# Ledger of designs, part 74: peptides against a protein of PDB entry 7C96

Target 1, 73 residues: chain A of PDB entry 7C96
Amino acid sequence: PVIPDDFRCPISLELMKDPVIVSTGQTYERTCIEKWLQAGHGTCPKTQQTLTSTVLTPNYVLRSLIAQWCEAN

## One batch from the design tools (peptide; made by RFdiffusion4, then SolubleMPNN)

Design b2_p24_8_s4 (from b2_p24_8, 11 letters changed)
Fold by OpenDDE base, seed 3:
Structure b2_p24_8_s4 (fold): chain B 73 residues (1-73), chain A 24 residues (1-24)
Amino acid sequence: as target 1 above (73 residues)
Amino acid sequence: SWVEEAQKNVEEYLKRLEEKEKLE
């Protein structure tokens, strides 16, 4: 089935398994955004805004929604 | 490089969003 855009990581284009929120409020797959940051980038991949923090917050709500979607599909 | 591919994917992601908006 077609993966909803909100459930897909902008970087990997795949269904997110461990979604995390960056300082700009955008969500990415943890491993993807960590690699991005490790590469020396301090901007939000999607919005290009400068990140005010490198802290990654787990998006538990989205994780749950994705899990529910997977159960139904 | 991985970064370049990541940027390319983000671009594609955004294009898909734009396409959906145009169809609305």
Scores: peptide ipSAE 0.680, ipTM 0.903, DockQ to the pose 0.972
Fold by OpenDDE base, seed 4:
Structure b2_p24_8_s4 (fold): chain B 73 residues (1-73), chain A 24 residues (1-24)
Amino acid sequence: as target 1 above (73 residues)
Amino acid sequence: SWVEEAQKNVEEYLKRLEEKEKLE
């Protein structure tokens, strides 16, 4: 089935397993955004906005939605 | 590099979103 855009990581283009929210409100796969930050980038990959913080907040709601979607499909 | 590929993927992702939005 077609994976909803909101369930795919903009970086990996794959279904997110551990989605996290960055300071701009965008969500990415944890491992992907961590690699991005570690590479020295301080911007949001999707919006190119400067991140006000490097704190990554787990998107538990989305994680749950993705899990439910996977079970149904 | 990984970063370059990441940027490329983001671009592709955004294109998909844009195309989908145009159809809505």
Scores: peptide ipSAE 0.683, ipTM 0.904, DockQ to the pose 0.974
Fold by OpenDDE base, seed 1:
Structure b2_p24_8_s4 (fold): chain B 73 residues (1-73), chain A 24 residues (1-24)
Amino acid sequence: as target 1 above (73 residues)
Amino acid sequence: SWVEEAQKNVEEYLKRLEEKEKLE
């Protein structure tokens, strides 16, 4: 089935497995955003806003929603 | 490069969101 946009990483375009929230409030796959930051970019890929922090907060709610969706599909 | 590919994917992602908003 078609993966909901909210469940796909904007960078990989794939279903997120370890979603994390950046300072701008946007969510990405952990590995993707880490690679982005490691590449020297300090901006949010989706909004292009400068990140006020490099802290990556696990999006447990979304992870659970994705898990539920996977079980139903 | 990986970064360029990432940026391209983000653009595609955003386009899909915009298309959905137009249909709503």
Scores: peptide ipSAE 0.685, ipTM 0.904, DockQ to the pose 0.978
Fold by OpenDDE base, seed 2:
Structure b2_p24_8_s4 (fold): chain B 73 residues (1-73), chain A 24 residues (1-24)
Amino acid sequence: as target 1 above (73 residues)
Amino acid sequence: SWVEEAQKNVEEYLKRLEEKEKLE
């Protein structure tokens, strides 16, 4: 089935398994954003805004929604 | 490179969002 845009990682374009929120409020797959940061980038991939922090906060709400969607599809 | 592919994917992702918004 068609994956909702909000459930896909902007970097991998795949269904997120471990979604995390960056300082700009955007959500990405943990492994993807970590690779991005490790590559020396300090900006938000989607907005190009400079990240004020490298802290990654788990998006538990989204993780739950994705899990529910997977159960139904 | 991985970074270049990531950037291209983000661009594609954004285009899809914009197209979806225009259809609304």
Scores: peptide ipSAE 0.683, ipTM 0.904, DockQ to the pose 0.979

## One batch from the design tools (peptide; made by RFdiffusion4, then SolubleMPNN)

Design b2_p25_1_s1 (from b2_p25_1, 10 letters changed)
Fold by OpenDDE base, seed 1:
Structure b2_p25_1_s1 (fold): chain B 73 residues (1-73), chain A 25 residues (1-25)
Amino acid sequence: as target 1 above (73 residues)
Amino acid sequence: SKEEMFNSLPPETQEFAKEYWKEKE
């Protein structure tokens, strides 16, 4: 079935498995955003806003929603 | 759509995404 855009990582465009929230409030796949940061970037991939922190917070709500969607589809 | 999502990304991010996709393949 068609994956909802909100469940796709803005960069990988794939269904997120380990969604994390950056300081700007945007959510990305952990592996993806970590590689972005490792590459030396200090901005939000989607918004270009400067990240005030490199802390990645797990988006448990979204993870749960994705899991529920996967179970139903 | 995936296309719309990609096209909305900044150029720098689009370049990163393309490289990231290659690594995933």
Scores: peptide ipSAE 0.755, ipTM 0.935, DockQ to the pose 0.962
Fold by OpenDDE base, seed 2:
Structure b2_p25_1_s1 (fold): chain B 73 residues (1-73), chain A 25 residues (1-25)
Amino acid sequence: as target 1 above (73 residues)
Amino acid sequence: SKEEMFNSLPPETQEFAKEYWKEKE
């Protein structure tokens, strides 16, 4: 089945397993964004907006939606 | 599509993504 774009990490392009939200509101796979930040980047990978914080917030809603989608497909 | 998603990324991010994919392999 076709994976919804919203369920794919903008970087890995794969179904997200541990989606986290950055300060700009964009969601990424935790591993991807952590490596991005560790590489010294201070912007949002997708929008290039400056991150006001490096805090990563788990996107539980999306995680649940993805889990439900996986169970149905 | 994956291609459309990738092409919508900034050049800097595209380069990072390519390297990230290599590490995942």
Scores: peptide ipSAE 0.757, ipTM 0.935, DockQ to the pose 0.961
Fold by OpenDDE base, seed 5:
Formats: C-alpha cells, structure tokens, sequence
Structure b2_p25_1_s1 (fold): chain B 73 residues (1-73), chain A 25 residues (1-25)
C-alpha cells in the first residue's frame, strides 16, 4: 500500500514508528532527530529554524493515526 | 513521493539523511 507522505519521517522517509514533535512544530522519527541533535545540530532539519528547546514531545495523535492506517492496510 | 520529500530538505539535511540511510544498512 502507498504510505501517505504525512506518515513518513522527513529524514528517514520511512513510516514513523515513534513520531516526536520538535519546538518548531515539525514531526520526525525519534531515532532520526536524536541523531541529528547528537551530531551537534541546533536547528530544525526541515525548516532550518533554530530550536528553542531540545525537548522532544511524542506525537500521540499521529502515532494513533498511523496505527489505524496500518491496521487497515 | 519520497523523492519530492528529500528534494524539499535543506542541503545540510540532505547530506545528513544520506549518512543516516547508510547507517541503517
């Protein structure tokens, strides 16, 4: 089945398993964004905006939507 | 598409993504 772009991590380009939201509001796969931050980057991968915080907030709504999509496909 | 998503990323992020993909192999 064709995976909706909104369900793919902007970096890994794969279906997100543990989506997290950064301070800019963009969502990424936890593993991807953590490696980005560990590499010394302090900006949002997609927008290049400076992150006001390195806190990663789980995107429970998106996780649920992806789970529902996976169950149906 | 995956291609469109990748091409929309900043060049610095594109380079990171490529390295990330290699590590996943």
Amino acid sequence: as target 1 above (73 residues)
Amino acid sequence: SKEEMFNSLPPETQEFAKEYWKEKE
Scores: peptide ipSAE 0.754, ipTM 0.934, DockQ to the pose 0.970
Fold by OpenDDE base, seed 4:
Structure b2_p25_1_s1 (fold): chain B 73 residues (1-73), chain A 25 residues (1-25)
Amino acid sequence: as target 1 above (73 residues)
Amino acid sequence: SKEEMFNSLPPETQEFAKEYWKEKE
């Protein structure tokens, strides 16, 4: 089955396992965004907006939705 | 699609993504 774009990390393009939300509201796989930040980037990978915070908030809702999708597919 | 998603990323992010993919393999 085709994985919904919303369930794919914008960077890895794979089904997210540990989705986290950045200050711009975009969601990425934790590992991906952490490496992005570690590489010295201070912007949102997708939108290029400057991140006002480096805090990463777990997207539990999305994680649950992905789990439900996996169960059905 | 994956292709559409990738192509919509900023150039710098595309380059980062490619490197990230290599590390995953």
Scores: peptide ipSAE 0.758, ipTM 0.935, DockQ to the pose 0.958

Design b2_p25_1_s2 (from b2_p25_1, 11 letters changed)
Fold by OpenDDE base, seed 2:
Structure b2_p25_1_s2 (fold): chain B 73 residues (1-73), chain A 25 residues (1-25)
Amino acid sequence: as target 1 above (73 residues)
Amino acid sequence: SNEERFASLPEETQKFAKEYWEEKA
């Protein structure tokens, strides 16, 4: 079945396993955004907005929704 | 192509995305 767009990382375009939220409110796959930050970037990949923090917050709600979708498909 | 796949992303992000997938390939 087709993976919902909201369940795909904006960069990898793959189903997110560990979705995290950046300071701008956008969600990415943890490993992907960590590589972005490690590369020295200080902006949000999707919006180009400056990140006010490099703290990554787990998106538990989305993680749960993805898990439910995977269980059904 | 990667260029087509990431066309909607900012230029800086497109560059990163391309490299990201090249590493995974």
Scores: peptide ipSAE 0.645, ipTM 0.886, DockQ to the pose 0.588
Fold by OpenDDE base, seed 1:
Structure b2_p25_1_s2 (fold): chain B 73 residues (1-73), chain A 25 residues (1-25)
Amino acid sequence: as target 1 above (73 residues)
Amino acid sequence: SNEERFASLPEETQKFAKEYWEEKA
C-alpha cells in the first residue's frame, strides 16, 4: 500500500521509524537529521529556516500513528 | 533518479539526500 506522505521522512522519503521534531516543527527520521546536524548544517532541511535549537524531540504521536498504520497494512 | 526524487527540496538538502542514499545503498 501507499505510504502516507506525512509518515515519510522529508529527506529519506522512507517510512519513519524514529520520528523527531526539530525547532521549526518539522519532523524527520532521527538518523537523517542527526547526520544533517553532524555535517554542520544549522537549518531545517525542508524549510531552510534557521534552527533555534538542535534539540530533537521524539514525535511519539506520529510514531504511534505509523505503528497503527503498519498493523493495518 | 535521485535528482528527480529530491527535486522539491532545497539545493543544499538535495546534495545531502543524495549522499545519504549513496551511503545506504
Scores: peptide ipSAE 0.646, ipTM 0.887, DockQ to the pose 0.594
Fold by OpenDDE base, seed 4:
Structure b2_p25_1_s2 (fold): chain B 73 residues (1-73), chain A 25 residues (1-25)
Amino acid sequence: as target 1 above (73 residues)
Amino acid sequence: SNEERFASLPEETQKFAKEYWEEKA
C-alpha cells in the first residue's frame, strides 16, 4: 500500500523505524540524521534552519502510529 | 533517478541523500 508521507523519512524516503525529532521540530530516521550530523552538517535537512541543538528526541507517537499502520497494512 | 526523487530537498540535502542511497545500493 501507499506509505503516508508523514511516515517516510525526508532523506531516505522509506518508512521510518526509529523516528527522531530535531530542534526544528522535523522528524527523520535516526540513522539518517545521525549520519547527517556526523558529516558535519549543522542544519535541518529539510528546512535548512540552523539546529539550536544536536539532541535527537525519539518520536514515540509517530513510531506507534507507524507500527499501527504496518499492522493494518 | 535519485535526482528526481530528492528534487524537493535543499541542495546540500540532495547531495547527501543521493550519496546515502548510492552507498546503500
Scores: peptide ipSAE 0.645, ipTM 0.887, DockQ to the pose 0.592
Fold by OpenDDE base, seed 3:
Structure b2_p25_1_s2 (fold): chain B 73 residues (1-73), chain A 25 residues (1-25)
Amino acid sequence: as target 1 above (73 residues)
Amino acid sequence: SNEERFASLPEETQKFAKEYWEEKA
């Protein structure tokens, strides 16, 4: 079955395994966003909004939804 | 191509995404 767009990282376009939320509220795969930040970027990849912090918050709800989808498909 | 694949993202992000996949290849 086709992977729902909301379950794919905006950068890698792959199924997220460790989704994290940035200050703008957008969610990305942890490894992808960490590489983005390490490269010196200070904006949100998807919206271009300036990040108010580099804190990455685990998106446990989305992680659970993805896990449930994978179990059913 | 990856450029066509990421066409809806901001230019800065498109460049990063293209490089990201080239490193994985």
Scores: peptide ipSAE 0.645, ipTM 0.887, DockQ to the pose 0.581

Design b2_p25_1_s3 (from b2_p25_1, 13 letters changed)
Fold by OpenDDE base, seed 2:
Structure b2_p25_1_s3 (fold): chain B 73 residues (1-73), chain A 25 residues (1-25)
Amino acid sequence: as target 1 above (73 residues)
Amino acid sequence: SAEEMFNSLPPETQKFREELWKERA
């Protein structure tokens, strides 16, 4: 089935397994955004907004929604 | 779609995505 855009990591373009929220409010796959930060980037991959923090917050709600979607499809 | 999402990304992010793909392959 077609994966909803909201369930895809903006970087990997794949279904997120461990979604995390950055300071701008955008959500990415943990491994992808960590590599982005390690590469020296200080902006939000999607919006180019400057990140005010490098803290990554788990998006538990989205993780649950994705899990439910996967179980149904 | 994935293609539409990719095309909406900033150039630097698009380049990063392409590098990630090369590393996986």
Scores: peptide ipSAE 0.661, ipTM 0.903, DockQ to the pose 0.946
Fold by OpenDDE base, seed 1:
Structure b2_p25_1_s3 (fold): chain B 73 residues (1-73), chain A 25 residues (1-25)
Amino acid sequence: as target 1 above (73 residues)
Amino acid sequence: SAEEMFNSLPPETQKFREELWKERA
């Protein structure tokens, strides 16, 4: 089955397992965005907007939706 | 598609993604 774009990490392009939201509102796979930040980047990978915070908030809703999709497919 | 998503990313992010892919392979 084709993975919905909204369920893919903008960086890895793979199905997200631990989606987290950055200050710009975009969601990424935790490991991917952490590597991005660790590499010294201070912008949103997708939008290039400057991150006002490096806090990563778990996207529980999306994680649940992905889990439901995986169960059905 | 994944390809379309990649092509829409900023060059800096595309390079980062490619580096991650190399590490994975």
Scores: peptide ipSAE 0.663, ipTM 0.904, DockQ to the pose 0.959
Fold by OpenDDE base, seed 5:
Structure b2_p25_1_s3 (fold): chain B 73 residues (1-73), chain A 25 residues (1-25)
Amino acid sequence: as target 1 above (73 residues)
Amino acid sequence: SAEEMFNSLPPETQKFREELWKERA
């Protein structure tokens, strides 16, 4: 089945398993955004906005929605 | 689609994505 765009990590383009929210409000797969930050980037991959914080907040709601989608598809 | 999502990313991010893909290959 076709994976909804909102369930895909903007970086990996794959179904997210551990989605996290950055300071700009965008959500990415944890491993992807961590690699992005480790590579020296200080901006949001999708919007290019400067990140005001490097704190990553788990998006539990989205994680749950994706899990439910996977169970049904 | 994945292709559309990729093409909409900033050049810097596209380059990073390609590097990640090569790393997985």
Scores: peptide ipSAE 0.664, ipTM 0.904, DockQ to the pose 0.955
Fold by OpenDDE base, seed 3:
Structure b2_p25_1_s3 (fold): chain B 73 residues (1-73), chain A 25 residues (1-25)
Amino acid sequence: as target 1 above (73 residues)
Amino acid sequence: SAEEMFNSLPPETQKFREELWKERA
């Protein structure tokens, strides 16, 4: 079945396994956003907004929704 | 679609995505 766009990482375009929220409120796959930050970028990959923090907050709600979708498909 | 999502990304992010794909191959 087709993967919902909201469940895809904006960077990898693949199903997220460990989604994390950045300071702008956007969600990305942990490994992808960490590589982006390590490469020296200080903006949000999707919106280009300046990141006010490098803290990555786990998106447990989305993680659960994706898990439920995977179980049903 | 994945294609539409990619095309909506900023140029620098598109380049980063392409680099990640090359590293995986």
Scores: peptide ipSAE 0.663, ipTM 0.903, DockQ to the pose 0.951

Design b2_p25_1_s4 (from b2_p25_1, 8 letters changed)
Fold by OpenDDE base, seed 5:
Structure b2_p25_1_s4 (fold): chain B 73 residues (1-73), chain A 25 residues (1-25)
Amino acid sequence: as target 1 above (73 residues)
Amino acid sequence: SKEELFNSLPKEVQEFAKEYWEEKA
């Protein structure tokens, strides 16, 4: 079935397995955003806004929604 | 769609994404 855009990482374009939220509120696959930050970037890939923090918060709600979607499809 | 998501990213991010894909491949 078609994967909802909200379930895809903006960078990997794949179904997120470990979604994390950055300070701007955008969600990315952990591995993707970590590599972005490690490369020396301090902005949100999607919004281009400067990150006020480099803390990555697990998006448990989205993770659960994706899991539910995978179980149903 | 994947294309729409990709095209919505800044050029520099698109380049990063491509590199990320190649690394994962």
Scores: peptide ipSAE 0.709, ipTM 0.925, DockQ to the pose 0.906
Fold by OpenDDE base, seed 2:
Structure b2_p25_1_s4 (fold): chain B 73 residues (1-73), chain A 25 residues (1-25)
Amino acid sequence: as target 1 above (73 residues)
Amino acid sequence: SKEELFNSLPKEVQEFAKEYWEEKA
């Protein structure tokens, strides 16, 4: 089945396994955004806004929604 | 779609994405 865009990491384009929220509110796959930050970038890939923090917050709601979708499809 | 998501990214981010894909593959 077709994976909903909201469940795909904007960069990896794959179904997110460990979705995390950055300071701008955008969600990415943890591994992907961590590599972006480690590369020295301080902006949000999707919005280009400067990140006010490099803290990554787990998106538990989305993680649950993805799990439910995977179970049904 | 994957294409729409990718095309919505800034050029420099698209380049990073490609590198990420290659490393993961």
Scores: peptide ipSAE 0.706, ipTM 0.924, DockQ to the pose 0.908
Fold by OpenDDE base, seed 1:
Structure b2_p25_1_s4 (fold): chain B 73 residues (1-73), chain A 25 residues (1-25)
Amino acid sequence: as target 1 above (73 residues)
Amino acid sequence: SKEELFNSLPKEVQEFAKEYWEEKA
């Protein structure tokens, strides 16, 4: 089945396994955004906005929604 | 779609994404 865009990491383009929220509110796969930050970037890949923090917050709600989707499909 | 998501990214991010894909492959 077709994976909803909201369930795909903007960078990996794959179904997110460990979605995390950045300061701009965008969600990415943890591994993807961590590599982005480790490379010295301080902006949100999707929006280009400057990150006010490098803290990554687990998106448990989305994680649960993805899990439910996987169970149904 | 994957194409739409990718095309919406800045060029530098698109390049980063490609590198990321290669690492996962």
Scores: peptide ipSAE 0.703, ipTM 0.923, DockQ to the pose 0.904
Fold by OpenDDE base, seed 3:
Structure b2_p25_1_s4 (fold): chain B 73 residues (1-73), chain A 25 residues (1-25)
Amino acid sequence: as target 1 above (73 residues)
Amino acid sequence: SKEELFNSLPKEVQEFAKEYWEEKA
C-alpha cells in the first residue's frame, strides 16, 4: 500500500522506524537528523528555523500510529 | 508523494538527502 506522507521522514522519504522531534516541532528519522547535526548544521531541515536545542525527543505517538498502520496493511 | 516531499526541501537539504540515500544503498 501507499505510505502516508506523514509517516515518511522528510529526508529519507521512507517509513520512519525511530521518529524523533526536534526543537521546532518537526519529526525526522533519528539516524537522518543525527547525521544532519553531525555535519554541523544548526537548523531544521524542513522549516530552516534555527534549533534552540540539539535534544531529540522520541515521538511515541507517531511510532504507535505507524505501527498500527503497518499491522493493518 | 515522495516527489512533493523532496521538492519542498531547501536545495542544500536535497543534496544532503541524496548523499544519505547513497550511503544507505
Scores: peptide ipSAE 0.704, ipTM 0.923, DockQ to the pose 0.917

Design b2_p25_2_s1 (from b2_p25_2, 10 letters changed)
Fold by OpenDDE base, seed 4:
Structure b2_p25_2_s1 (fold): chain B 73 residues (1-73), chain A 25 residues (1-25)
Amino acid sequence: as target 1 above (73 residues)
Amino acid sequence: PAVLEGASQESIEAIEAFREELLAE
């Protein structure tokens, strides 16, 4: 089955399991973005905008949509 | 890849380099 692009992490390109939203509004797989931050980056991977906060907000809606998709496929 | 649509070339290259590092783990 073809994975919807919106369900793929911009970093890993894999289906997200624990999507989180960064300060810029972009969503990434938690582990990926955490490693990105740990590597010393303070920017949004996709936009390169400086993150105003390192707080990662769970994207529950997307997580649910992905779960539903996985169940159906 | 489509998921990176709209991203600058710098962003894409940075992400690709990082992805490669992650895959090597």
Scores: peptide ipSAE 0.729, ipTM 0.932, DockQ to the pose 0.898
Fold by OpenDDE base, seed 5:
Structure b2_p25_2_s1 (fold): chain B 73 residues (1-73), chain A 25 residues (1-25)
Amino acid sequence: as target 1 above (73 residues)
Amino acid sequence: PAVLEGASQESIEAIEAFREELLAE
């Protein structure tokens, strides 16, 4: 079935398994954003805003929604 | 793609280039 856009990582375009929120409020797959940061980028991929922090906060709500969707589909 | 709606062209190009790198891993 078609994956809801909100469940796709802006970087990989794939269903997120471990969604994390960056300082700008955007959500990405943990692995993707970590590699983005490791590559030397200090900005939010989607908005290009400078990240005020490199802390990645788990998006538990989204993780739950994705899990529920996966169970049903 | 819809997930990138609202993103600048610069952002999209940067992400696409990076995605390509990830796919090559």
Scores: peptide ipSAE 0.729, ipTM 0.932, DockQ to the pose 0.906
Fold by OpenDDE base, seed 3:
Structure b2_p25_2_s1 (fold): chain B 73 residues (1-73), chain A 25 residues (1-25)
Amino acid sequence: as target 1 above (73 residues)
Amino acid sequence: PAVLEGASQESIEAIEAFREELLAE
């Protein structure tokens, strides 16, 4: 079935497995955003806002929603 | 794509370029 857009990483366009929230509130796949930061970028990929922190917070709610969707589909 | 709704053209191009790099790994 078609994957909901909100469940896709803005970088990889794939279903997120380990979604994390950046300082701007946007969510990305952990691996993708870590590589983005490692590449020297200091901005939010989608908004281009400067990140006030490099801390990545697990989006547990979204992870659960994705898991529920995967179980049903 | 819809997941990038609201993003600037500059953001989209930067992400697309980066995604291409990731796919090359």
Scores: peptide ipSAE 0.730, ipTM 0.933, DockQ to the pose 0.890
Fold by OpenDDE base, seed 2:
Structure b2_p25_2_s1 (fold): chain B 73 residues (1-73), chain A 25 residues (1-25)
Amino acid sequence: as target 1 above (73 residues)
Amino acid sequence: PAVLEGASQESIEAIEAFREELLAE
């Protein structure tokens, strides 16, 4: 089935399994954004806004929604 | 792709380049 766009990581374009929120409010797959930061980037991939923090906050709501979708599909 | 809607051309190109790097791992 077609994966909802909101469930896809902007970096990998794949279904997110461990979505995390960056300081700009955008959500990415944890592994992807961590590698982005490790590569020396200090901006939000999608917006290119400078990150005010490198803290990654788990998006539990989205994780739950994705899990529910996966269960049904 | 739709997931990148609203992103600048610069952002899209940066992400695409990075995605390619990830796929090479």
Scores: peptide ipSAE 0.728, ipTM 0.932, DockQ to the pose 0.894

Design b2_p25_2_s2 (from b2_p25_2, 12 letters changed)
Fold by OpenDDE base, seed 5:
Order: sequence, then C-alpha cells, then structure tokens
Structure b2_p25_2_s2 (fold): chain B 73 residues (1-73), chain A 25 residues (1-25)
Amino acid sequence: as target 1 above (73 residues)
Amino acid sequence: PKVLEGASEESIQQIEAFREELLKE
C-alpha cells in the first residue's frame, strides 16, 4: 500500500517508527535527526531554521496513527 | 517528493546528500 506522506521521514523517506518533533515543529525519525545533529548540523533539515533547542519530543499522536495504519495495511 | 514540499532546493539537496550517506551505513 501507498505510505501517506505525513508518515514518511523527510530524511529517510521511509515510514517512521520513532517520530520525534524538533524545535521548529517538524517531525523526523529519531535515528535520522540524531545523526543529522551529530554530523554537526544545527538546523531543521526541511526548513533550515536554526534549532532553538536540542530536545527531541516524541510525537506520540503520529506514532499511534502510524501504528494503526500498519495494523490495517 | 511531497514529504519535502515547501523545502528550498538547497535544503532538498542537503537532505538527499545526507540520505545517500545514511544508506551507506
């Protein structure tokens, strides 16, 4: 089945398993964004806005939606 | 791809380059 765009990580383009929200409000796969930050980047991959915080907040709502989608597909 | 809709061309290029590197891991 076609994976909804909202469920894909902007970095990996794959279905997110552990989606996290950065300070800009954009959501990425945890592993991807952590590697992005570890690579020395201090900006949001998609928007290029400077991250005001290094905190990665789990997107529980999206995680649940993705889980439901995976269960049905 | 639509997931990157709204992103600048430069941003998309940077992400694509990074994705390529991740795939090599």
Scores: peptide ipSAE 0.719, ipTM 0.927, DockQ to the pose 0.875
Fold by OpenDDE base, seed 3:
Formats: C-alpha cells, structure tokens, sequence
Structure b2_p25_2_s2 (fold): chain B 73 residues (1-73), chain A 25 residues (1-25)
C-alpha cells in the first residue's frame, strides 16, 4: 500500500514509528532528528529555522493515526 | 517529494546529503 506523505519522516522518507515535534512545530522520526542534533545542527531540517529548544515532544495524535492506518493496511 | 514541499532548495540538499549518510550506517 502507498504510505501517506503526512506519515513519512522528512529526513528518512520512511513511515514514522516514533514521531516527535521540534520547537518549530515540524514533526520527524525521533532517531532521525536526534542524529541531526548530535551531528551539530541547531536548526529545523525542513525550515532551517533556529531551534529555540532541543526538547522533542512526542506527537501522540500522529502516532495514533499511523497505527490506525497500519492496522487497516 | 511532497514531504518536503515548501522547503528551500538549500534545505532539501542538506537533508538529502544527511539521508545518504544515515543509509551508510
């Protein structure tokens, strides 16, 4: 089945398993964004806006939507 | 890809380069 684009990580382009929200409001796969930050980047991959915080907030709503999609497909 | 719609050309290039590095792991 074709994976909805909204369910794909902007970095890996794969289906997200642990989506997290950065300070800019964009969502990424946790492992991908953590590696991005560890690599020394202090910006949002998609927007290149400077992150005001390195805190990663779980996107529970999206996680639930992805789970529902996976169950149906 | 639609996932990166709205991103600058510079952003896309940086992400693509980073993705390639991740795939080597």
Amino acid sequence: as target 1 above (73 residues)
Amino acid sequence: PKVLEGASEESIQQIEAFREELLKE
Scores: peptide ipSAE 0.720, ipTM 0.928, DockQ to the pose 0.897
Fold by OpenDDE base, seed 4:
Structure b2_p25_2_s2 (fold): chain B 73 residues (1-73), chain A 25 residues (1-25)
Amino acid sequence: as target 1 above (73 residues)
Amino acid sequence: PKVLEGASEESIQQIEAFREELLKE
């Protein structure tokens, strides 16, 4: 089935398994954004806003929604 | 893609380039 866009990582374009929120409020797959940061980037991939923090907050709500979707499809 | 709706062309280009690099791993 077609994966909802809200469930896709802006970087990988794949279904997120461990979605995390950056300081700008955008959500990415953890591994993708970590690699982005490790590559020396200090901006939000989607918005290019400077990240005020490198803290990655798990998006548990989205994770749950994705899990529910996967179970149903 | 719709996932990148609202992103600038420059942002999209950077993301696409990065995505390609990730695929090489």
Scores: peptide ipSAE 0.720, ipTM 0.928, DockQ to the pose 0.899
Fold by OpenDDE base, seed 2:
Parts: C-alpha cells; structure tokens; sequence
Structure b2_p25_2_s2 (fold): chain B 73 residues (1-73), chain A 25 residues (1-25)
C-alpha cells in the first residue's frame, strides 16, 4: 500500500522508524537528521530555519501512528 | 513529493543532494 506522506521522512522519503522533532517542529528520521547535523548544517532541512537547538525530541505520537498503520498494512 | 510541500526550491535541492549522498553510503 501507499505510504502516507506524513509518515515519510523529508530527507529519505522513506517510512520513518524513529521519527524525531527538531526545534522548528518538523519531523525527520533520526538517522537522517543526525547525519545532516553532523555534516555541519545548523538548519532545518525543509524550512531552512536556523535550529534554535540541536536537541532531537522523539515524536512518540507519530511513531505510534506509523506502528498502527504498519500493523494494518 | 508531497512530503516536501511548502519547502523552497533551494531546500528541496539541498535535501535531494544530501539524500543522494546518503545513498552512496
């Protein structure tokens, strides 16, 4: 089945397994955003806004929604 | 793609370039 866009990482375009929220409120796959930051970028990939923090917050709600979707599909 | 809706052209280009880089790993 087609993966809902909201469940896809803006970077990898793949279904997120460990979605994390950046300071701008955007969500990315942890691995992807960590590599982005490690590459020297200090901005939000999608919005280009400067990140006020490099802290990555797990998006538990989305993680659960994705899990439920995967369970049904 | 829809997931990038709202992103600037520059953002999309940077993301695509980065994605390509990741795929090489």
Amino acid sequence: as target 1 above (73 residues)
Amino acid sequence: PKVLEGASEESIQQIEAFREELLKE
Scores: peptide ipSAE 0.720, ipTM 0.927, DockQ to the pose 0.923

